# Peptides against a protein of PDB entry 3T6J: the designs that were tried, part 347

Target 1, 375 residues: chain A of PDB entry 3T6J
Amino acid sequence: PIVESYIGFIESYRDPFGSRGEFEGFVAVVNKAMSAKFERLVASAEQLLKELPWPPTFEKDKFLTPDFTSLDVLTFAGSGIPAGINIPNYDDLRQTEGFKNVSLGNVLAVAYATQREKLTFLEEDDKDLYILWKGPSFDVQVGLHELLGHGSGKLFVQDEKGAFNFDQETVINPETGEQIQSWYRSGETWDSKFSTIASSYEECRAESVGLYLCLHPQVLEIFGFEGADAEDVIYVNWLNMVRAGLLALEFYTPEAFNWRQAHMQARFVILRVLLEAGEGLVTITPTTGSDGRPDARVRLDRSKIRSVGKPALERFLRRLQVLKSTGDVAGGRALYEGYATVTDAPPECFLTLRDTVLLRKESRKLIVQPNTRLE
Target 2, 372 residues: chain A of PDB entry 3T6J as posed
Amino acid sequence: PIVESYIGFIESYRDPFGSRGEFEGFVAVVNKAMSAKFERLVASAEQLLKELPWPPTFEKDKFLTPDFTSLDVLTFAGSGIPAGINIPNYDDLRQTEGFKNVSLGNVLAVAYREKLTFLEEDDKDLYILWKGPSFDVQVGLHALLGHGSGKLFVQDEKGAFNFDQETVINPETGEQIQSWYRSGETWDSKFSTIASSYEECRAESVGLYLCLHPQVLEIFGFEGADAEDVIYVNWLNMVRAGLLALEFYTPEAFNWRQAHMQARFVILRVLLEAGEGLVTITPTTGSDGRPDARVRLDRSKIRSVGKPALERFLRRLQVLKSTGDVAGGRALYEGYATVTDAPPECFLTLRDTVLLRKESRKLIVQPNTRLE

## One batch from the design tools (peptide; made by RFdiffusion4, then SolubleMPNN)

Design b2_p30_4_s4 (from b2_p30_4, 17 letters changed)
Fold by OpenDDE base, seed 4:
Structure b2_p30_4_s4 (fold): chain B 375 residues (1-375), chain A 30 residues (1-30)
Amino acid sequence: as target 1 above (375 residues)
Amino acid sequence: ELLEAALLIQELEKLDPRKEKELLEHTVGR
């Protein structure tokens, strides 16, 4: 078998400032069959990057073909087990030197098993569909998230010699209509500049890319879905995200006004964006469970994903990228923290919903890493 | 950067995704 490993100070999610890496490591075996699926996505990556909702001037100058491998993890040492990885974590290096993507396939496989009776916050009519397509939709989402999410966008940089990696005279900020007024200076990184919001902001961008691009027929074709199946995968992917946004409330600490998990914060932000879009796209309805205690239902109108959801994500995702590219921390923080704010204001009453989420919380599953043997 | 399987970990039961798909396809009549 082909064995891959990495070890070091890699992920900064546990650093409140988003800068200091946690020491982690894994040993994994390459899943050749699953890797072939992601290779097809890589082959289309350059074209799919053009579908992202920002000008080419805000995308990488030159596409660097990344590696994308599915891995079966044998051992993982760290505070959390990811579903996917994109490295290096430095955007400047990603755009100049390239990057590698991995999907932790066996981690994903374990995650796909959901008992219908334990599935919270979905309409009964959606549960079977959700169970059926959760796995496939996650494969799509992870692939897009890593490859085209984390792997996309350009940082505007002035190097140590004062040279810019963009034309200051011709590049226009699509949000302001003005020339570029801010950029990263030598020694500044995404994490160092955006600090406390950097990790969650980037995850939000990557998740949004996944939702946005999964609507593209070519993406679903790459993953082997056509016709009604493709539409169901799209629906379940979006449904999963809006549900995740509700579940995310578990990871918010009202007393500290902070989030304890970057990805969950990101998913809540996306939920807020889609709720703001209105027009009946997403509805969260408080209910009473069979036990007489509070419950809730999330409904996503399938027919409005493209007409309402896509435009909302387009605008939001473009803003995320523009603010990231220009190093506009003030604008980025204002945008992101605005959507990440949790209050009990009507109509959503998110703090009340949080109580419901906590009430319906299930025990966290433990992933056991067994030994492998050569026959 | 990592896509953490936070939601995935909560739902991890050992089901063969292939068998589940076949079962559901049979049940939904598609």
Scores: peptide ipSAE 0.006, ipTM 0.306, DockQ to the pose 0.030; fails the geometry check
Fold by OpenDDE base, seed 1:
Structure b2_p30_4_s4 (fold): chain B 375 residues (1-375), chain A 30 residues (1-30)
Amino acid sequence: as target 1 above (375 residues)
Amino acid sequence: ELLEAALLIQELEKLDPRKEKELLEHTVGR
């Protein structure tokens, strides 16, 4: 087997200041089969980028091809085992030497090990399908999220010399029909401009790219899914996302009007977008559990994913990208925070649903031992 | 292009794999 390892002060998540790395190390084995799928995805990336719902002028001129590898962790020393790793964490090295994306495949597999009876908020008819395809659908989503989500889109920039990386005369904003009116100035970054919403906004964009592109037959083929299996993977991926949007309410603090997790906020936003699409695409129904306590069910109409869901997501994703590209913080914040707002307004009554989510909350899973099996 | 690349890399760095894992654990376990 191909063995990979790293050791050192790498991740700063335990530092309250986010600057000091925790000492960690792992030994892992390359999952060749999954890595090959990621490689195929990388090979198709330039073509798939053209399928994204923005003009080529809003896409990067050149796609930067990262290394993408799936690893099965044999041992991990640290405070926690991540699901993925992007290394090195040094920007200068990333720019000069490149970077590697790593998916810790068996960590993800453990996270997805859920008993049928413990699956909350799903219809009974969806549970078996969800269990069967959650893993595969997640592989698709992660690949798209990382490579074509985070890896897509152009920022319009004026450099220190006053030069633009886009033609001001010919590039048209597809949302307004006008020329580009805003951009990033020298020294401005995504994070510096969008600040408090930057992380969640970007995660939302990346997740949306995943949902949008997973509908493409070529993507499913790359991951080895065809026919009915491909459709099931799509369905479960979308179902997982809308369910995640409901579960996300756990991470909202009503008293502070604050989201504690950027990814969860992103998933809630996507849920709101898909709910807004209407036409019976997504339905959240409060119910009573077998214990007599509040419960809920999320329903996704499979037949409406392409007809209702895709167009809604397309419009939303295009808006996200256009606002990002142009550095339109006001517009971006208005859009994103609008969907991220949690109220108790009918019909959804999200604050009431939050109480239900909290009531149904299970104990956090603890990974105590990484393992892999030779077959 | 280099600036865009740098920004992209920074965005990729924002992917907190721990947070993602936590999210996944929450979505599966609850």
Scores: peptide ipSAE 0.009, ipTM 0.393, DockQ to the pose 0.043; fails the geometry check
Fold by OpenDDE base, seed 5:
Structure b2_p30_4_s4 (fold): chain B 375 residues (1-375), chain A 30 residues (1-30)
Amino acid sequence: as target 1 above (375 residues)
Amino acid sequence: ELLEAALLIQELEKLDPRKEKELLEHTVGR
């Protein structure tokens, strides 16, 4: 087997300033079959980038092609095991040596190993499909999220010499119809400008890209899905996202009006976008469980994903990207915080739903180091 | 569910904290 490992001060998520790395390490084995799918996705990236719902002027001039590998983790030391990693975190190394995207495939598989009887908030008819396709759909989502989500979009920059990386005269803001009015100045970064919403905003953009592009037949073909299977993978991917948006409420603190987890906030935002689309696309129904306590069901109308969901996501994604590209913090914050607001307003009553989510919270799963044998 | 959420969180958190820097570096380098 091909063995990969890394060790060191790598991820800075636990640093309030996002600067100091946590000591982390893993040993993993390359999953050749899944890696091959990701390589095919990488090979199609430039074409798929054109399918994103913003003008080419808001896309990277050149796609930076990473190495993309799926790994089965043998051991992982750190505060948490991610499903995907982009390394290295050092700017100088990224410029000179490039970067690598890694999917921790078996970590994803464990996360999805949910017993049917413990699967919350889904209709009974969806549970079997969800169990069957959660893994495959997540592989699709992760690949798109990492490669074409985080890997897409252009930041408009004025360098220290006053030069722009875009044509100020010809580039038009698709939302306003006007020339570009704002950009990143020398020394400004995404994180420095968007600050408290930067991480969650970017995750939301990346997740939305995944949902949007998974509708493209070429993507499903790359992952080996055709016909009814492809449609089921799409359905389960979208269903998983809307369910995740509901589950996300666990990570909202009403007393502080804040989110404790960036990805969960992002998923909630997506849920809000899809709910706003209306037309019966997404429905969350409070119910009573068999135990007599509050429960809920999330319903996604698969027949409306393309007709209702896609256009809603398209508009939202375009706005996210335009605001990101132009460094419009005020507009970006207004948009994102608007969707991230949790109230108890009908019909959703999200604060009430949060209580239900907390009530139905299951025990934390333990990830156990696998044992490998040579046969 | 929590583990799934936690794993999902961890997965998403680590998908690419560096993408911003990469995007910026690529943009400035052009």
Scores: peptide ipSAE 0.014, ipTM 0.440, DockQ to the pose 0.034; fails the geometry check
Fold by OpenDDE base, seed 3:
Structure b2_p30_4_s4 (fold): chain B 375 residues (1-375), chain A 30 residues (1-30)
Amino acid sequence: as target 1 above (375 residues)
Amino acid sequence: ELLEAALLIQELEKLDPRKEKELLEHTVGR
C-alpha cells in the first residue's frame, strides 16, 4: 500500500525481560524511489550472496526473499523512532506469513542533519563530504545489513532424528581445512548457544557484510551511484563505521566490563579489526579542541579501503560466519570478545578515548516529524 | 550522534530475522 501504518504493543526492547512490547504506532508513506532500490537489491541478493567470503556450503541453500520498503514517516508515536522496522515480531507468524523490512528513510535523514560545527571526531576536510553522503551511504549500509547480512549464512544442524542439513563428508571448514566438527544439536539455537554475545556478534556480522559488499559496483549502481559519487559513498560509509566504533565507547561500562548496546559493541569490534589491519588505514588521533579540552580525530585513508580494509574485513567476516555456522561457541567467543575488549593499552588508549567521547557527547536529538503536501 | 546510534541499533534489531532463520533450519528434515 502507498500508506503504511501499524499500532500496538510491538517492540519489546524497552522491557528488561524482552517480553512486553512498548505501545507504539506510525503512519508513513512509501518512498517509491527508495523502495525500488531495495527491490533491485533484493532481486540481486542471490548473486550478491555469492560475493560473501565463505563457501556456498556455509550459505543458505535458498535465499528467502523478504519484502523491503522505504517509508517516509508522517507520524510516529513511541519512546523513539527507529530507523528501520522488521515485523511481525512473532516467530510463528514470520515462519508462516513472512516478514516485512521497513526503512524509515526520512527519520534517518533528520537524524543526520547535524550541524557541521557539531560534527565530532572527523577531520575538517571530511565534514562536508560526510554531511553530504551520510544519508545515502546509510541507505546502502542498511539495505546490505538487513538483506545480505542478517539474511545470509547457514547454521549446521543435526535434527532430533540425527539427520544433518549438510554433507559431513564433503563440507570443509575453510579456516581449518578439515571436515565440520561441530554443529547445532536438536534444541540448540543461535541465541541459546552463543548467549551473551549472540546479538552483538550477529550485528557485527551484518555490519561487516554491509561494509564488505558496499565495495561492489553493482551495489552502488543499484542505489544510483556511479563514478566519483560511488567512491564517496563507499568512503563515507566506511568512515561512518569507524567513527561509530569510536562513539561506541560511550556504551561501554568499564566497571562492569559490559556493553550496553549490542550494535555499538559491534561497531567497536569492526573498528578494532580495521585498526588491526594497520598500514595507515585507520588512525585515531587525540587532539585538543578549541575549548582546550580533549578531542579526537578519526582518519580513514580511502586509498587503502580496498587494499587493506577489504582483505582484513574478509578474513574477519569469514571467521565470524564459520564459527557461527559450526556452533563453535568457544572459538566465537574468543574471537569476538577479544576484539570487544576495551583497555587503556597504547597506542589507542581506548579507555582514555572513552573519556573524550563522553566529554564530547551530544544531547539526544529531538525529531520533529515532517509534513507532506499534494502539489 | 546518539540519535544516529540509537536509530541504527533499533533498525538493526528490528530487522533481525535470526529467529525465523533458526526455526526454518531446525525444521528441515523433520
Scores: peptide ipSAE 0.013, ipTM 0.447, DockQ to the pose 0.031; fails the geometry check

Design b2_p30_5_s1 (from b2_p30_5, 16 letters changed)
Fold by OpenDDE base, seed 4:
Structure b2_p30_5_s1 (fold): chain B 375 residues (1-375), chain A 30 residues (1-30)
Amino acid sequence: as target 1 above (375 residues)
Amino acid sequence: SKVLRILFPPRTVEDVTDRLDRAGETAVRG
């Protein structure tokens, strides 16, 4: 088998300042079948990057074909096992040297083993569809998230010699209509500038890219979905995200006004964006469970994903990228923290919903790493 | 410079959040 591994101080998610890497290591085996799908995605990546909602001047100057591989994890040493990996995390290196994407397939498989009876916060009529397509939709999301999410966008940089990697006279900020007013100086990085919000912000951007691009027919075709199946995969992917945004409340600490998980914060932000879009796209309804205790249901109107959801996400995603590219920490923080704020204000009453989420919390699944045998 | 961005597959909503939280923690550290 083809073996992949890495070891070192890699991910900074557990650092409140986003700077210090946690020691991590894994050994995995290549899943050839799933890797083939990702290779098709890689082959289309350059074209798909053009579909992202920012000007070419905010995209990488040169597309660097990355590796994208699905892996079955044999051993993983770390605080958590991811579903996908994009390395290196240094944006400057990504745009100059390239990057590698990894999907941890067997980790995803474990996540898909949710029993219908334990599936919370969905309407009954969505549960079977959700169970059927959660896995496939997640494969699509992970692929897009890693490859075209983390792999996209340009940082505007002034190097140590004072040279810019963009034309200061001609490049226009699409949000302001003005010339570029801020950039990364020599030695500055995404993490160093955006600090406490860097990880979650980037995950939010990557997740948003996934939702946005999964609407593209070519993407679903790459993953082998067509017709009604493709539409169901799209629906379930979006449904999963809005549900995840609700579930994310578990990871908010009201007393500290703090999020304990970057991806969950990101998903909550996306939920807020889609709720703000209005027009009945997303509805969260408090209910009473069969046990007489609080419950909730999330509804996504399938017919409004393209007409309402996509435009809302487009605008938001563009803003994320522009603020990232320009190193506008103040603007980025204002935008992101605005959507990440959790209050009990009507109509959503998120703090009350949090209590419901905690009440309905599911038992954590144990990921058991297998022994390998030679046959 | 961050090296790895990791998506954690949801084991359960909680597990997904936990994994994604951990993955996010790992990915953000890169």
Scores: peptide ipSAE 0.025, ipTM 0.453, DockQ to the pose 0.092; fails the geometry check
Fold by OpenDDE base, seed 1:
Structure b2_p30_5_s1 (fold): chain B 375 residues (1-375), chain A 30 residues (1-30)
Amino acid sequence: as target 1 above (375 residues)
Amino acid sequence: SKVLRILFPPRTVEDVTDRLDRAGETAVRG
């Protein structure tokens, strides 16, 4: 088998300031079949980047074709096992040297093993579709998230010599209609500027890219889905995201006004964006479970994904990118923290919903050893 | 500029599995 590994201080999610990396390492085996799907996505990446909702001036000047590999993890040393990896974690290096995307296939497979009876917060009529398409939709989402999410967008930079990587006279901020007024100076990085929100913000951007681009027929075709199947994959991908936004409340600590998990915070933000879109796109309904205790249901109107959801996500995603590109920390923080705020305000009453989420948590399962079979 | 990954908080392997099952979403590391 083809073996891949890495080791070092890679992720900074446990550092609230995003500065201190956690030491981690893994050994994994290449999943050739899944990797082939991602390679097809890579082959179309340059074209798909043009579909993102920002001007070309806010996209990388040159697309650097990355390697994209799906891996079955044999061993992972660290505080948590990711589903996907994009390395290096520095955007400046990604702009100049390229990057590699990794999907941890067997980790994803474990996530798909949810039994119907244990599937919380979904309408009964959605459960079967969700179970059927969760796996495939995750493959699509992870691919888009890593490749076209983390792999997209330009940072406006003034280098040590005072040179800009953009034309100050001609590049226009699509949100303001004005010339670019802020950028990254020499020595400034995404993490150093955006600090406490950097990780979650970027994850939110990447997840949003996934949702946005999965609507494109070419993407689904690359993954082998057409017709009704493609539409179901799209629906389940969006449904999964809004459900995840609700589940994310587990990782919020009200007494500290703090999120304990960057990706979950990101998913909550997306939920808030889609709720704000209104028009019946997303509905969260508190209910009473069969045990007489609080429960909830998330409903996504399939017919409104393109008409209501896509435009809302487009606007939000563009704002995320523009603020990121320009290094506008104040604007970025205001936008992101606004959506990341958890209150008990009606109609959602998120703090109350959090209690429901906690109540409905499943018992912890220990995964002690990954299983790999050679056929 | 930092690439962010979907990371699950450090939990026991069981905790990770539970989180994956409950969240229905995978943390992708960037």
Scores: peptide ipSAE 0.021, ipTM 0.446, DockQ to the pose 0.169; fails the geometry check
Fold by OpenDDE base, seed 3:
Structure b2_p30_5_s1 (fold): chain B 375 residues (1-375), chain A 30 residues (1-30)
Amino acid sequence: as target 1 above (375 residues)
Amino acid sequence: SKVLRILFPPRTVEDVTDRLDRAGETAVRG
């Protein structure tokens, strides 16, 4: 089998400032079947990038074809095991040298380990469907997230010589209708400018790209889903995201007004966006469990995903990208922190829901697979 | 289908599924 590995200070999710990498490493084996799907995704990437809700001027000038491989992880050393990896984690290198996407396939398979009886916050009618399609939907989401999420978008830069990587006279900000008024100056980076929100913001953008593009038939076809199956995968992917947004509350510390996990914060933000869309798209209903204690149910109206969800996500995602491209920290922070704010305001009462989430928190299954077999 | 089972350090499923890579930093070279 083809073995891949990496080691070093890679991910900075544990750094509140998003700068310092955690030392991690893995050894994995290539999953050829899944890798083939990702290769097809890569082959379609240039076309799919055009489907993203921002002008081409806000997209990379040239898409550098990356390698995208699905890996079955043999060993992973770190505080957490990712489902996907996009390396290098330096935009300058990504722009000049390209990047590699990695999906940790067997890690995603753990999603199936969720027992129906322990699946919280879903309607009974959704549980079986959720269990059935969670894995496949994760494959789709991770692929899109890594390749077209993190792999998309342009930063407007003025170099030390005063030259711009965009035409100041012709490029128009789609949100304002005006010329570009801000950019990254020499020495400024995404992380340096957006600092505390940089990681979570980017994850939110990437997750949003996944949700948005998973609606595209070509994407589902690449992953082998058509017809009713494709629709179910879409539904479960979106359902998982809104559920995750609720679960995310576990990682919020009210006393410090702080999020402890960047991806969870991102998912909460997406939940807020979709809730704001209204029209019955997403409903969170507090309930009473069989034990007489607080519970909750998340409902996603399947019929509203395209009509209500997609437009809402489109607008939000475009705003994320525009603010990122222009280095508009003030605007970006206002937008992102606005959606990331957790209060007990009605109707959602998120702080109260957080208590429910904590109450229903179950011991998470550990990923322990002592035997590796190649069959 | 090749089933690869891997021994991981004790990590929760949620920790695994939620961790995705970031875009990283862009260094503007002067």
Scores: peptide ipSAE 0.015, ipTM 0.495, DockQ to the pose 0.112; fails the geometry check
Fold by OpenDDE base, seed 5:
Structure b2_p30_5_s1 (fold): chain B 375 residues (1-375), chain A 30 residues (1-30)
Amino acid sequence: as target 1 above (375 residues)
Amino acid sequence: SKVLRILFPPRTVEDVTDRLDRAGETAVRG
């Protein structure tokens, strides 16, 4: 088997300033079958980047083909085992040196091993589809998230010599219709500039890219889905995201007005965006469980994903990218924190829903080191 | 330095929080 390892200060999600990496290490084995799908995705990456909802001027000038591999984790040392990895995390390095994407396949498998009876917050009719397709849909999402999410977008930079990596006279901000008025100065990075929101903001952008691009027929084809299966994968991917946004409330601390997990905050933000879209796209309904205690159901209207969801996500994702590219921290913070705010305002009553989420919290899953045998 | 971005699987919030909390505690005692 092909063995890969990684060790170092990698993820900064636990750093309040988004810059200091946590020391992590892993040993993993290549999953050849999944890696082949990711290779196909990589082969189409340049074309798929053009489908993202920002002008080419806000995309990287040159796409650097990354290595993308699916790995089965044998050993992981760190606070949390990721489902996917994009390295390096430094955007400045991603712009110049390239990046590597890793999907941790067996981690995903364990994470999604939920029994039907324990599956919370879904309609009964969706549970079987969810169970069937959550794995495949997650593979799609992770691939897109890592490769075309974290791997996309240009930062406007003025170097130490005063030169710009963009044409100040011709590049137009699609949100304002004006020339670019802000950028990263020498020594400024994504993490240093956006600080406390950098990690979660970027995860939100990457997750949004996944949802947005999974609607593209070529993506589903790459992953081997066609016809009704492709539509079900799309549906379950979006359904999983909105459900995750609800589950995310567990990671919010009301007393401190803070989020304890960047990805979960990101997923909540996406949920808020899709709820704001309205038109019956997403509905969260408080219910009473069979035990007489509070429960909830998330409903996603699959027929409105393209007509309502996609445009809403497009606008939001474009704004995320534009604000990121221009280094507009004030605008970015206002946008992101606005959607990340958790209140008890109707109709959603998120603080009340949080209580429900906590009440219905699933038992902790233990990830045990697998035994690997050469057969 | 290469920075790695990690996507956590949809774990229960508790699983991720507990892991993050445990990792944080271990780093501070060191």
Scores: peptide ipSAE 0.025, ipTM 0.442, DockQ to the pose 0.047; fails the geometry check

